# Peptides against a protein of PDB entry 2N1D: the designs that were tried, part 134

Target 1, 169 residues: chain A of PDB entry 2N1D
Amino acid sequence: EVKVKIPEELKPWLVDDWDLITRQKQLFYLPAKKNVDSILEDYANYKKSRGNTDNKEYAVNEVVAGIKEYFNVMLGTQLLYKFERPQYAEILADHPDAPMSQVYGAPHLLRLFVRIGAMLAYTPLDEKSLALLLNYLHDFLKYLAKNSATLFSASDYEVAPPEYHRKAV

## One batch from the design tools (peptide; made by RFdiffusion4, then SolubleMPNN)

Design b1_p25_6_s4 (from b1_p25_6, 14 letters changed)
Fold by OpenDDE base, seed 3:
Structure b1_p25_6_s4 (fold): chain B 169 residues (1-169), chain A 25 residues (1-25)
Amino acid sequence: as target 1 above (169 residues)
Amino acid sequence: SEMEKMLQKIKEITQRILSVLNKSL
């Protein structure tokens, strides 16, 4: 399997995210105050502003676009806990054509990187290409870790109402 | 299957990305 390494700083958040939803029966507030599109845009701008010789804007833009597409493809079927399914269904009903990258935020985006490796394993890639892709993905994850204090917060979750619990059995 | 379709999409996205990234080498 293709291993996408999650920064150690973010691993505790994955546990907290799971706990908030699965144990505490909370839901991430949707639509996200800062959605995936915005996070990716900020990253791209961040890379541009750094102005390093190694910064290739066109490459970063392609990776950003790719991450967005990965997210939109995988969110509904791969990135949700069971408890979140009714919420997702409601989002789809209200906004059937909206890309989920405009609805969901940092926690779900982080979940993508937990799951994407398994998908990439089924994509034929030469070693050099895979390493190159992973370098960009890891660079983005490093960005998430650097900004984790502002991107990940339990205050972005709320207790699901009793009516929701009946739907989420 | 649904999973196969998803994998195909992931493949297509990845190959597109790499077509650009490989130009940077």
Scores: peptide ipSAE 0.767, ipTM 0.964, DockQ to the pose 0.677
Fold by OpenDDE base, seed 1:
Structure b1_p25_6_s4 (fold): chain B 169 residues (1-169), chain A 25 residues (1-25)
Amino acid sequence: as target 1 above (169 residues)
Amino acid sequence: SEMEKMLQKIKEITQRILSVLNKSL
């Protein structure tokens, strides 16, 4: 299996995210105040501003585009807890053609990196190519960790109303 | 299956990314 290493700083957040949804029966507020598209754009701009010759802009842009596509492909079927399914259904009903990267935010984006490795294992890749891809993915995760104080907050969640609980049985 | 289709999409995205990244070497 392809292992995508999550920074230690972000692992506690994954637990908190799970707890907020599954135990405390809260929902991440949608549409996100800062959606996946915005986070990826900020990352790309951050890399550009660093002026590092080793970090080629065209490569970063391609990785950003790829992460966005990964997210949009996987969100509905791979990244949601059971309790979140009614919320997702409502989003689809109201915005059937909207990419989920414009609706969801940092917590769900982080969940992508927990799951993507298993799917990448089914893609034939030589070791050098895999290492190269992982280097870029890990660099992005490092960015998330660096900005975790602004990207991940329990205040972005809210208690689901009673009528929602009845739908989420 | 739906899972197979998803895996195929992931593969296509990955191959596109790598086609660009390999040029950076």
Scores: peptide ipSAE 0.767, ipTM 0.964, DockQ to the pose 0.686
Fold by OpenDDE base, seed 5:
Structure b1_p25_6_s4 (fold): chain B 169 residues (1-169), chain A 25 residues (1-25)
Amino acid sequence: as target 1 above (169 residues)
Amino acid sequence: SEMEKMLQKIKEITQRILSVLNKSL
């Protein structure tokens, strides 16, 4: 199995995210005020502004594009809690062709990195290639950790109405 | 299956990423 290490700073958020939805019956506000596309764009711009010799803009852009595609492929089937299914169905009905990276935000993006490792295990990769990919993914996760105070907040969730509870059974 | 299709997409995305990243070495 491919191990993607989540920064310790972000692990408590994963627990809070789970609690807000599954126990407190809240939903992340959609469409996100800051969607996945925007977060990835900010990261790319951040890397560009750093001006480090190790910063290869074309490589960062490819990783950003790849993360976006991973997210859009996996969101609907791999990243949602059961309670979120009706909300997702509503989004699909209203915007069937919209990429989910334009709808969802940081919490769901973080969930991607909890799941992506298992998926990557089915892709034959040499050790060097895998290490290279993981380095970029971990760098992005480090960025999320550094900006966690602005990206992750319980105030981005709201209590689901009674009507939603009835359809979530 | 649906899962197999997803895995195939993940493979394709990954290979494309790596084709670019390997050029950065």
Scores: peptide ipSAE 0.763, ipTM 0.964, DockQ to the pose 0.650
Fold by OpenDDE base, seed 2:
Structure b1_p25_6_s4 (fold): chain B 169 residues (1-169), chain A 25 residues (1-25)
Amino acid sequence: as target 1 above (169 residues)
Amino acid sequence: SEMEKMLQKIKEITQRILSVLNKSL
């Protein structure tokens, strides 16, 4: 399996995210105040603002596009807890043609990096290519860690109403 | 299966990314 290293400061958030959903029966507020598209755009702009990136800007843009596509492919089947399924179904009904990267936010984006490694293991990659891809993914994760105070908060969740619980069982 | 289709999409995305990143080497 391909191992994508999650920054240590973000690991506790994964536990909190899991607890909010599975134990406290809360849902992340959708559509997200800051969606995946916006987070990726901010990252790209951040990289550009650091300067001396004109020869690497195209690479960052491609990685951003790739992460977005990974997320949109995997969200529905790989990144949701069972309790979140009714919410997802409602989103699909209300926004049938909208990519999920425009609906979901940082917590679900972080879950992608927990799951993507197992799927990449089925893609034949030479050592150099794998290292190159992982370097960019890890760089993005460092960005998430740097901005974790604004991207990850329990206040972005809300208690699911009783009518939702009936749908989730 | 759905899993097989997803894996194929992941492969395609990955190959596209790498086709660009390899130019940066």
Scores: peptide ipSAE 0.767, ipTM 0.964, DockQ to the pose 0.722

Design b1_p25_7_s1 (from b1_p25_7, 10 letters changed)
Fold by OpenDDE base, seed 5:
Structure b1_p25_7_s1 (fold): chain B 169 residues (1-169), chain A 25 residues (1-25)
Amino acid sequence: as target 1 above (169 residues)
Amino acid sequence: DEYKELVEAFRKALELLKKYLEELE
């Protein structure tokens, strides 16, 4: 297994996210006001503004692209709580051609990093390459932590309507 | 196997990243 460390600042949010959905029966408002694509773009721009070399800039772009692809692949099957499945089905029906990175936001993106470690264990990366990748992933998580006040808020959730509860079994 | 398909997707998603990261070492 590959260990991806979640910043301590973000761990409480994972609990709050779980509580809002599973216990309080709320849903994250979709489409997200700030979607995964936008978050990744902001991160890339942030890194580029720090005076990175060309090689580092290219690496950041690839990390962003990789995270986006991982998210889009894993969202529907790996990152959703049971209560969220009807919402996801509705999103697929209404937006069949849209990648989920354009629909979902920071909370679901953060959930990716809880699961991504196990998947990375199956990549053909050698030890050095894996370590470098992990450094970039941790750097991104650090960015999320720095911007957590604007990215993670209970106000982005809403109580599911009665008709939704009938769908969610 | 759905899980195997996911693994392959991850491999493809990281292919270009692997190339760049190896060159930076």
Scores: peptide ipSAE 0.104, ipTM 0.687, DockQ to the pose 0.103
Fold by OpenDDE base, seed 2:
Structure b1_p25_7_s1 (fold): chain B 169 residues (1-169), chain A 25 residues (1-25)
Amino acid sequence: as target 1 above (169 residues)
Amino acid sequence: DEYKELVEAFRKALELLKKYLEELE
């Protein structure tokens, strides 16, 4: 397994996220007020404003693009709890041409990093390339941790209506 | 070249991920 270290500051949120959905039967408000695309854009701009070299700047762009693509590929099949499936189906019906990175937000993005390590383990990447990738992923996670107060909030969730519960069983 | 290595890493990773997910379906 490829180890992707989640910052300690964000681990409690993963528990809260799980609790809100699975135990409290709440749903993350969609479309997200701040979607994955926006979060990644802010990260990229943050990194670019630090006066990085051209190569580092372009590397950040590739990291953003890669994370976005991974998210869009994995969201529907790997990142959702069972309770969220009806909501996802509705989103697909209402927004058939929209990438999920434009719909979902920080909590689901964070879930990606819980799963991405296992996926990367299947890749034939050499140690150097893998280390480089992991460094950037960890850098992004650090950014999420620094901005956790604005990115993660229970107020972004709402209690699912009774009719939704019937669909989710 | 760090940039080239990163690009290649993501490319390969994404390609294999897609294949893996397709196999799960």
Scores: peptide ipSAE 0.046, ipTM 0.643, DockQ to the pose 0.642
Fold by OpenDDE base, seed 4:
Structure b1_p25_7_s1 (fold): chain B 169 residues (1-169), chain A 25 residues (1-25)
Amino acid sequence: as target 1 above (169 residues)
Amino acid sequence: DEYKELVEAFRKALELLKKYLEELE
């Protein structure tokens, strides 16, 4: 089993995110004010500003690209709560060619790391490669934790309208 | 060098996972 450890600072947010959607029947405002693409770009720039070598910069770019692609593939089928599915359907109808990393934001990106461990278990990686991957994922999560005050806010959610409530099960 | 090899392995692993997830959809 591949375990991706979520920083303790971010675990309360996962609970709040779940509560906002499932219990309070709110939706994350879309398109996100700060989308996944922007968050990943900020991370890459942050790492580059720390004086990394060319190899480290290349590695960061690959990590960013990989996280983005994983997010875009997994969002619709793996990262949404049931209550969010009508919203997702509307997004697909209105923006059929837009990658979800340009639509969704930090909360859904964080959800990716709750699920990504199981996906990594299906990849035949040697121990060294897996360790390297995990190190970068944890490094990114550390970045999210460091910037959590600006990335995660209940004010980014809104109460779903009555007509939406009828569509949601 | 070893680091470049690891970076390449990382990229390939991510690509493989992407394909796997796409097949699940």
Scores: peptide ipSAE 0.172, ipTM 0.754, DockQ to the pose 0.537
Fold by OpenDDE base, seed 3:
Structure b1_p25_7_s1 (fold): chain B 169 residues (1-169), chain A 25 residues (1-25)
Amino acid sequence: as target 1 above (169 residues)
Amino acid sequence: DEYKELVEAFRKALELLKKYLEELE
């Protein structure tokens, strides 16, 4: 397994996220007020504003595109807790053509980095390429940690209605 | 150089991920 280090500042949030959904039976409000696309766009703009070279700017764009694609591929099957599956089904029915990066937000994006390491372990990447990829992923995680106060909040969750509980296990 | 390597890394990783997930479905 490839180790993706989650910043210590964000680890408590992962616990809170899990607790809100699995134990308190709450759901993240969808569509997200600030979706994954927006978060990634802000990150890209942040990196560009720091005076990066053209090559580094293009690299950031590729990182954003890559993270977005990974999220969209993995969300439905890898990033959801069991309690969230009915909500996901409803989203798919209501927005069949929308990428999940336009629907979900920061908490689910952070979950990606908990799982992505195992997926990267199956790649034929050489050590240098893998290290490069990990460096950019960690850079993004650092950005999330820096902006955690505005990106992660329990107020973005709400108690699931009674009818939802009948659909969820 | 670094840019090209990054692009290739993501591409390869994503392709394998998609294949893996397809097998699980």
Scores: peptide ipSAE 0.069, ipTM 0.668, DockQ to the pose 0.646

Design b1_p25_7_s2 (from b1_p25_7, 10 letters changed)
Fold by OpenDDE base, seed 5:
Structure b1_p25_7_s2 (fold): chain B 169 residues (1-169), chain A 25 residues (1-25)
Amino acid sequence: as target 1 above (169 residues)
Amino acid sequence: DEYKELVEAFREALERLKKLLEELE
């Protein structure tokens, strides 16, 4: 098994996110004001501003692209709570050709890293490549932790309307 | 090149993951 460690600073948010959705019956406002694409772009720019070498910059860009693709592939089947399924269906109907990285935001992106380790176990990498990838994934998670105050907020959620509850049952 | 090798491995892993997820659907 591939272990991806979530920073301690972000673990409380995962609990709050779960509580907002499952207990308080709220939904993350979609489309996100700051979507996954934007977050990843900000990270890439942040890394570039730190004076990385050409190879490291190239690697960061590819890791960002990889995270984006993983998110887009996994969002619908792996990252949603049951209560969020009707919302996802509505998004697909309204935006059939849009990648989910342009619709969803930081909370769902963070959920990816809870699952990605197990998924990587099904896609064997050599030990060296896996170690490098994990380093970048942890680096990105560290970035999310540093910016958690602006990326994660309960104000980005709203109470689901009664008509939604009917669809969710 | 170490980083180029990582990129290629990552892309290959993504392709395998996509196929796996499609099978789970």
Scores: peptide ipSAE 0.079, ipTM 0.683, DockQ to the pose 0.622
Fold by OpenDDE base, seed 3:
Structure b1_p25_7_s2 (fold): chain B 169 residues (1-169), chain A 25 residues (1-25)
Amino acid sequence: as target 1 above (169 residues)
Amino acid sequence: DEYKELVEAFREALERLKKLLEELE
């Protein structure tokens, strides 16, 4: 198993996110006001503004693209709590051609990094490449932590309507 | 050079992950 370290600043949010959905039966408002695409774009621009070399800028862009693709692949099957599955089905019906990175936001993106380590264990990488990838992933997580006040808020969740509870088991 | 190699490895890993997820569906 590959270990991806979540910043201590973000761990409480993961707990709150879980509690809001699973215990309080709330749902993250979709489509997200700040979606995964925009978050990743902001990160990329942030890195570019710091005067990185062309090669480093290129690497950041590709890492962002990779994170986006991983998110889109894993969201439906790996990142959702049981209570969120009816909502996901509705999203697929309403936006059949939209990638989930355009629909979901920061909380679900953060969940990716809880799961991605285990998935990387099934994808053999040389030690050097894995270390470098982890460095970029951790750098991105640090960015999320730095901007956590803006990206993560319980106000982005709302109580699921009664009709939704009938769909969720 | 080093960064290009990382990008390629990441893409390859992603493809393998996709296949794995498809098998779990």
Scores: peptide ipSAE 0.082, ipTM 0.686, DockQ to the pose 0.664
Fold by OpenDDE base, seed 4:
Structure b1_p25_7_s2 (fold): chain B 169 residues (1-169), chain A 25 residues (1-25)
Amino acid sequence: as target 1 above (169 residues)
Amino acid sequence: DEYKELVEAFREALERLKKLLEELE
């Protein structure tokens, strides 16, 4: 199995995220004030500002595009807790053509990296290519950890209204 | 070079993953 290591600094947030939704019955405010698209764009710009070669810059852009697409494909079926499913259904109904990377934010993006390793195991890559991909994924996670104070906050969640509880499983 | 190869491999892996996820829906 392919293992993607989550930085130790971000692991407590995953627990808090789970607690806010599952135990405290809160929901992440949607649409996110800082969506996945903007986070990935900021990362790409950050990498470009570090003086990378043309090839490395091109690779960063493609990795960002890949992460975005992975997120958009996996969000609805792999990344949501049961309590979040009615909210997702409402988003789909109201914005059927919008990619979820324009709606959701950092917490859900981080959840992707908890799952992506297992998914990559079903898509065999040669050892060299896999190692390179993992290096970029870990580099991105390091970026998230470095900027965690601005990306992850309990204030981005809100208590779900009483009507929501009736349709949540 | 290695970066071009990485991009191609990543795209191919993504396409395979998308197909797998569609089958699970």
Scores: peptide ipSAE 0.078, ipTM 0.689, DockQ to the pose 0.644
Fold by OpenDDE base, seed 2:
Structure b1_p25_7_s2 (fold): chain B 169 residues (1-169), chain A 25 residues (1-25)
Amino acid sequence: as target 1 above (169 residues)
Amino acid sequence: DEYKELVEAFREALERLKKLLEELE
């Protein structure tokens, strides 16, 4: 199994995220004020500003692109709690051509990294490439942790309206 | 060169992942 280590600073947020939705019956406000695309772009720019070589910059761009693609593929089927499914259906109806990376934000992006390790285990990479990829993924997670105060907030959630509860399982 | 190899491997992994997810649907 491929292990992706979540920074200790972010683990409590995963619990809070779960609690807000599953127990408190709240929903993350969509479309996100800061979507996954913007977060990844900020990270890429951050890395570029650090004076990386051409090859390292290229690698960062591809890692960002990969994370984005993984997110867009996995969001609807792998990253949502049951309570969020009606909201997702509404998003698809209202924005049929929009990638979910333009709709969802940091909390859902973080959920990806809880699952991505297991998925990578089913898509074998050579040990050297896997190690390098993991380094970049962990570097990105470190970036999220560093900016957690602005990226993760309970104020981005709101109590679901009564009519939503009738649709939710 | 190692970065190019990473990119190629990552893309291939993504394609395999997509296929796997489609099969699960």
Scores: peptide ipSAE 0.085, ipTM 0.688, DockQ to the pose 0.649

Design b1_p25_7_s3 (from b1_p25_7, 10 letters changed)
Fold by OpenDDE base, seed 3:
Structure b1_p25_7_s3 (fold): chain B 169 residues (1-169), chain A 25 residues (1-25)
Amino acid sequence: as target 1 above (169 residues)
Amino acid sequence: DEYEELVKAFREALEKLKEYLKKLE
């Protein structure tokens, strides 16, 4: 397994996220007020505003595109807790052509980085390429940590209605 | 150099991920 280090500032949030969903039976409000696409766009703009060279700017764009695609591929099968499955099914029914990066937000995006390491282990990347990829992933995680106060909030969750509980578990 | 390597890494990794996830379906 390839280890992706989660910043210490974000680890407590992962626990809170898990607790809100699994123990408190709450759901993240969808569609997200600030979706994954917008978070990635803000990151890209942030990096570009720091006076990067053209090549580094282009690299940031690729990082954003890559993270977005990974999220969209993994969300439904790898990033959801069991309690969230009915909600996901409803989203697919209502928005069959929408990428999940336009629906979900920061908490689910952070979950990606908990799982992505194991997925990268299945790739035949050489050591140098893997290190480069990890460096950019960690850079993005650092950005999330820096902006955690505005990106992660329990107020973005709500108690699931009774009819939802009947569909879950 | 770094840019090209990054592009290659993401693309290759993503393709393998898609293949892996498809097998789990």
Scores: peptide ipSAE 0.079, ipTM 0.681, DockQ to the pose 0.686
Fold by OpenDDE base, seed 1:
Structure b1_p25_7_s3 (fold): chain B 169 residues (1-169), chain A 25 residues (1-25)
Amino acid sequence: as target 1 above (169 residues)
Amino acid sequence: DEYEELVKAFREALEKLKEYLKKLE
């Protein structure tokens, strides 16, 4: 497995996220007030404001596009807890034409980086390419950590109604 | 070129990911 290092300041959030869903039976409010698309856009703008060259700007665009696509591919099958599956089914019915990066937010995006390492290990990338990719992924994670106070909050979750519990067996 | 290497890495990884996930269905 390819190891993607999660910043220490974000690890407690992963535990809180798990606890809110699995133990407290809450759901992240959807559609997200701050969706994955907007988070990635903010990151791209942040990087471009740092005075990067044209090549660096193009690289940032590729990172954003790559992360977005990985998220959209993996969300439904790899990033959801069992309790969240009925909610996901409802989202698919209500928003059939919307990519999940426009529906879900920071907590689910962070979950991607817990799983993406195993997915990358499946690919026959050379050491140089893999190192470069990991460097950019870690750079993005640093951005998430820097903005964690505004991106991650328990107030974005709500208690699931009794009717939902019957669906989530 | 760092940009070219990054593009190649992401595209190759994404294609293999899609293939892998398809096998899990």
Scores: peptide ipSAE 0.070, ipTM 0.668, DockQ to the pose 0.733
Fold by OpenDDE base, seed 2:
Structure b1_p25_7_s3 (fold): chain B 169 residues (1-169), chain A 25 residues (1-25)
Amino acid sequence: as target 1 above (169 residues)
Amino acid sequence: DEYEELVKAFREALEKLKEYLKKLE
């Protein structure tokens, strides 16, 4: 089993995220004020600003691209709670050609890392390659943890209107 | 080469992921 370690600082947020949506019937405001693309861009810039070698810079770019693609592939089918399905359908109708990394934000991005481990275990990667990938994923998660105060907030959620509840049931 | 290994890892993993998800549809 491939284990992706979520920083302890971010684990409580996963619970809060679940509670806001499932119990409090709230929705993350979409489109996100800070979407996944911008978060990844900030991470890349952060890493590049430290004067890394060319190979390290290129590696960061690949990590960003990979995370983005994984997110876009998995969001609709793997990362949403049932209550969020109508919202997703509305997003698809309004923005059919937009990648979800331009719509969703940090909470949904974090959910990716809860699921990505099982997906990686399915792949025939050798131990060295997997370890390298995991190191970069953990590095990114560390970045999220460092910036958690600005990336994760209950104020980014809002109570779903009555009309939405009718669609959700 | 760390870069080449990372590229290989992501690409292979992503392709397999897509295949896996397609099977779940």
Scores: peptide ipSAE 0.056, ipTM 0.651, DockQ to the pose 0.738
Fold by OpenDDE base, seed 4:
Structure b1_p25_7_s3 (fold): chain B 169 residues (1-169), chain A 25 residues (1-25)
Amino acid sequence: as target 1 above (169 residues)
Amino acid sequence: DEYEELVKAFREALEKLKEYLKKLE
């Protein structure tokens, strides 16, 4: 398995996210006020503003595109808690053609990096390529940590209505 | 160049991942 290191600053949020949904029976408000697409765009702009060369800019764009696609593929099957599945089904029914990166936000994006390591183990990347990818993933995680105060908030969650509890497993 | 080869490798890896995840659905 490939190890993706989560910054220590973000680990408490993962616990809070889990608690809000699993224990407190809350749901992240959808569509997100700041979706995954927007977060990735901000990261790309941040990196470009720091004097990156053309090659570095190209690399950032590829990383952003990759993270977005990984998220869109993995969200429904790998990143949701059981309590969130009825909400996801409703989103799919109402917005069947919308990529989930336009619907979900920072908490679910962070969950991707908890799971992505195991998924990368099934890819044909050689040692050098894997190391390069990991460096960029860790760089992005550092960005999330630096902006955690604005990206992660319990106020983005709401108590699920009574009828929702009957749908949830 | 070397970087372009790495980018290609990343894209290929992503496609393989997509295929793998679809099989899990």
Scores: peptide ipSAE 0.050, ipTM 0.650, DockQ to the pose 0.499; fails the geometry check

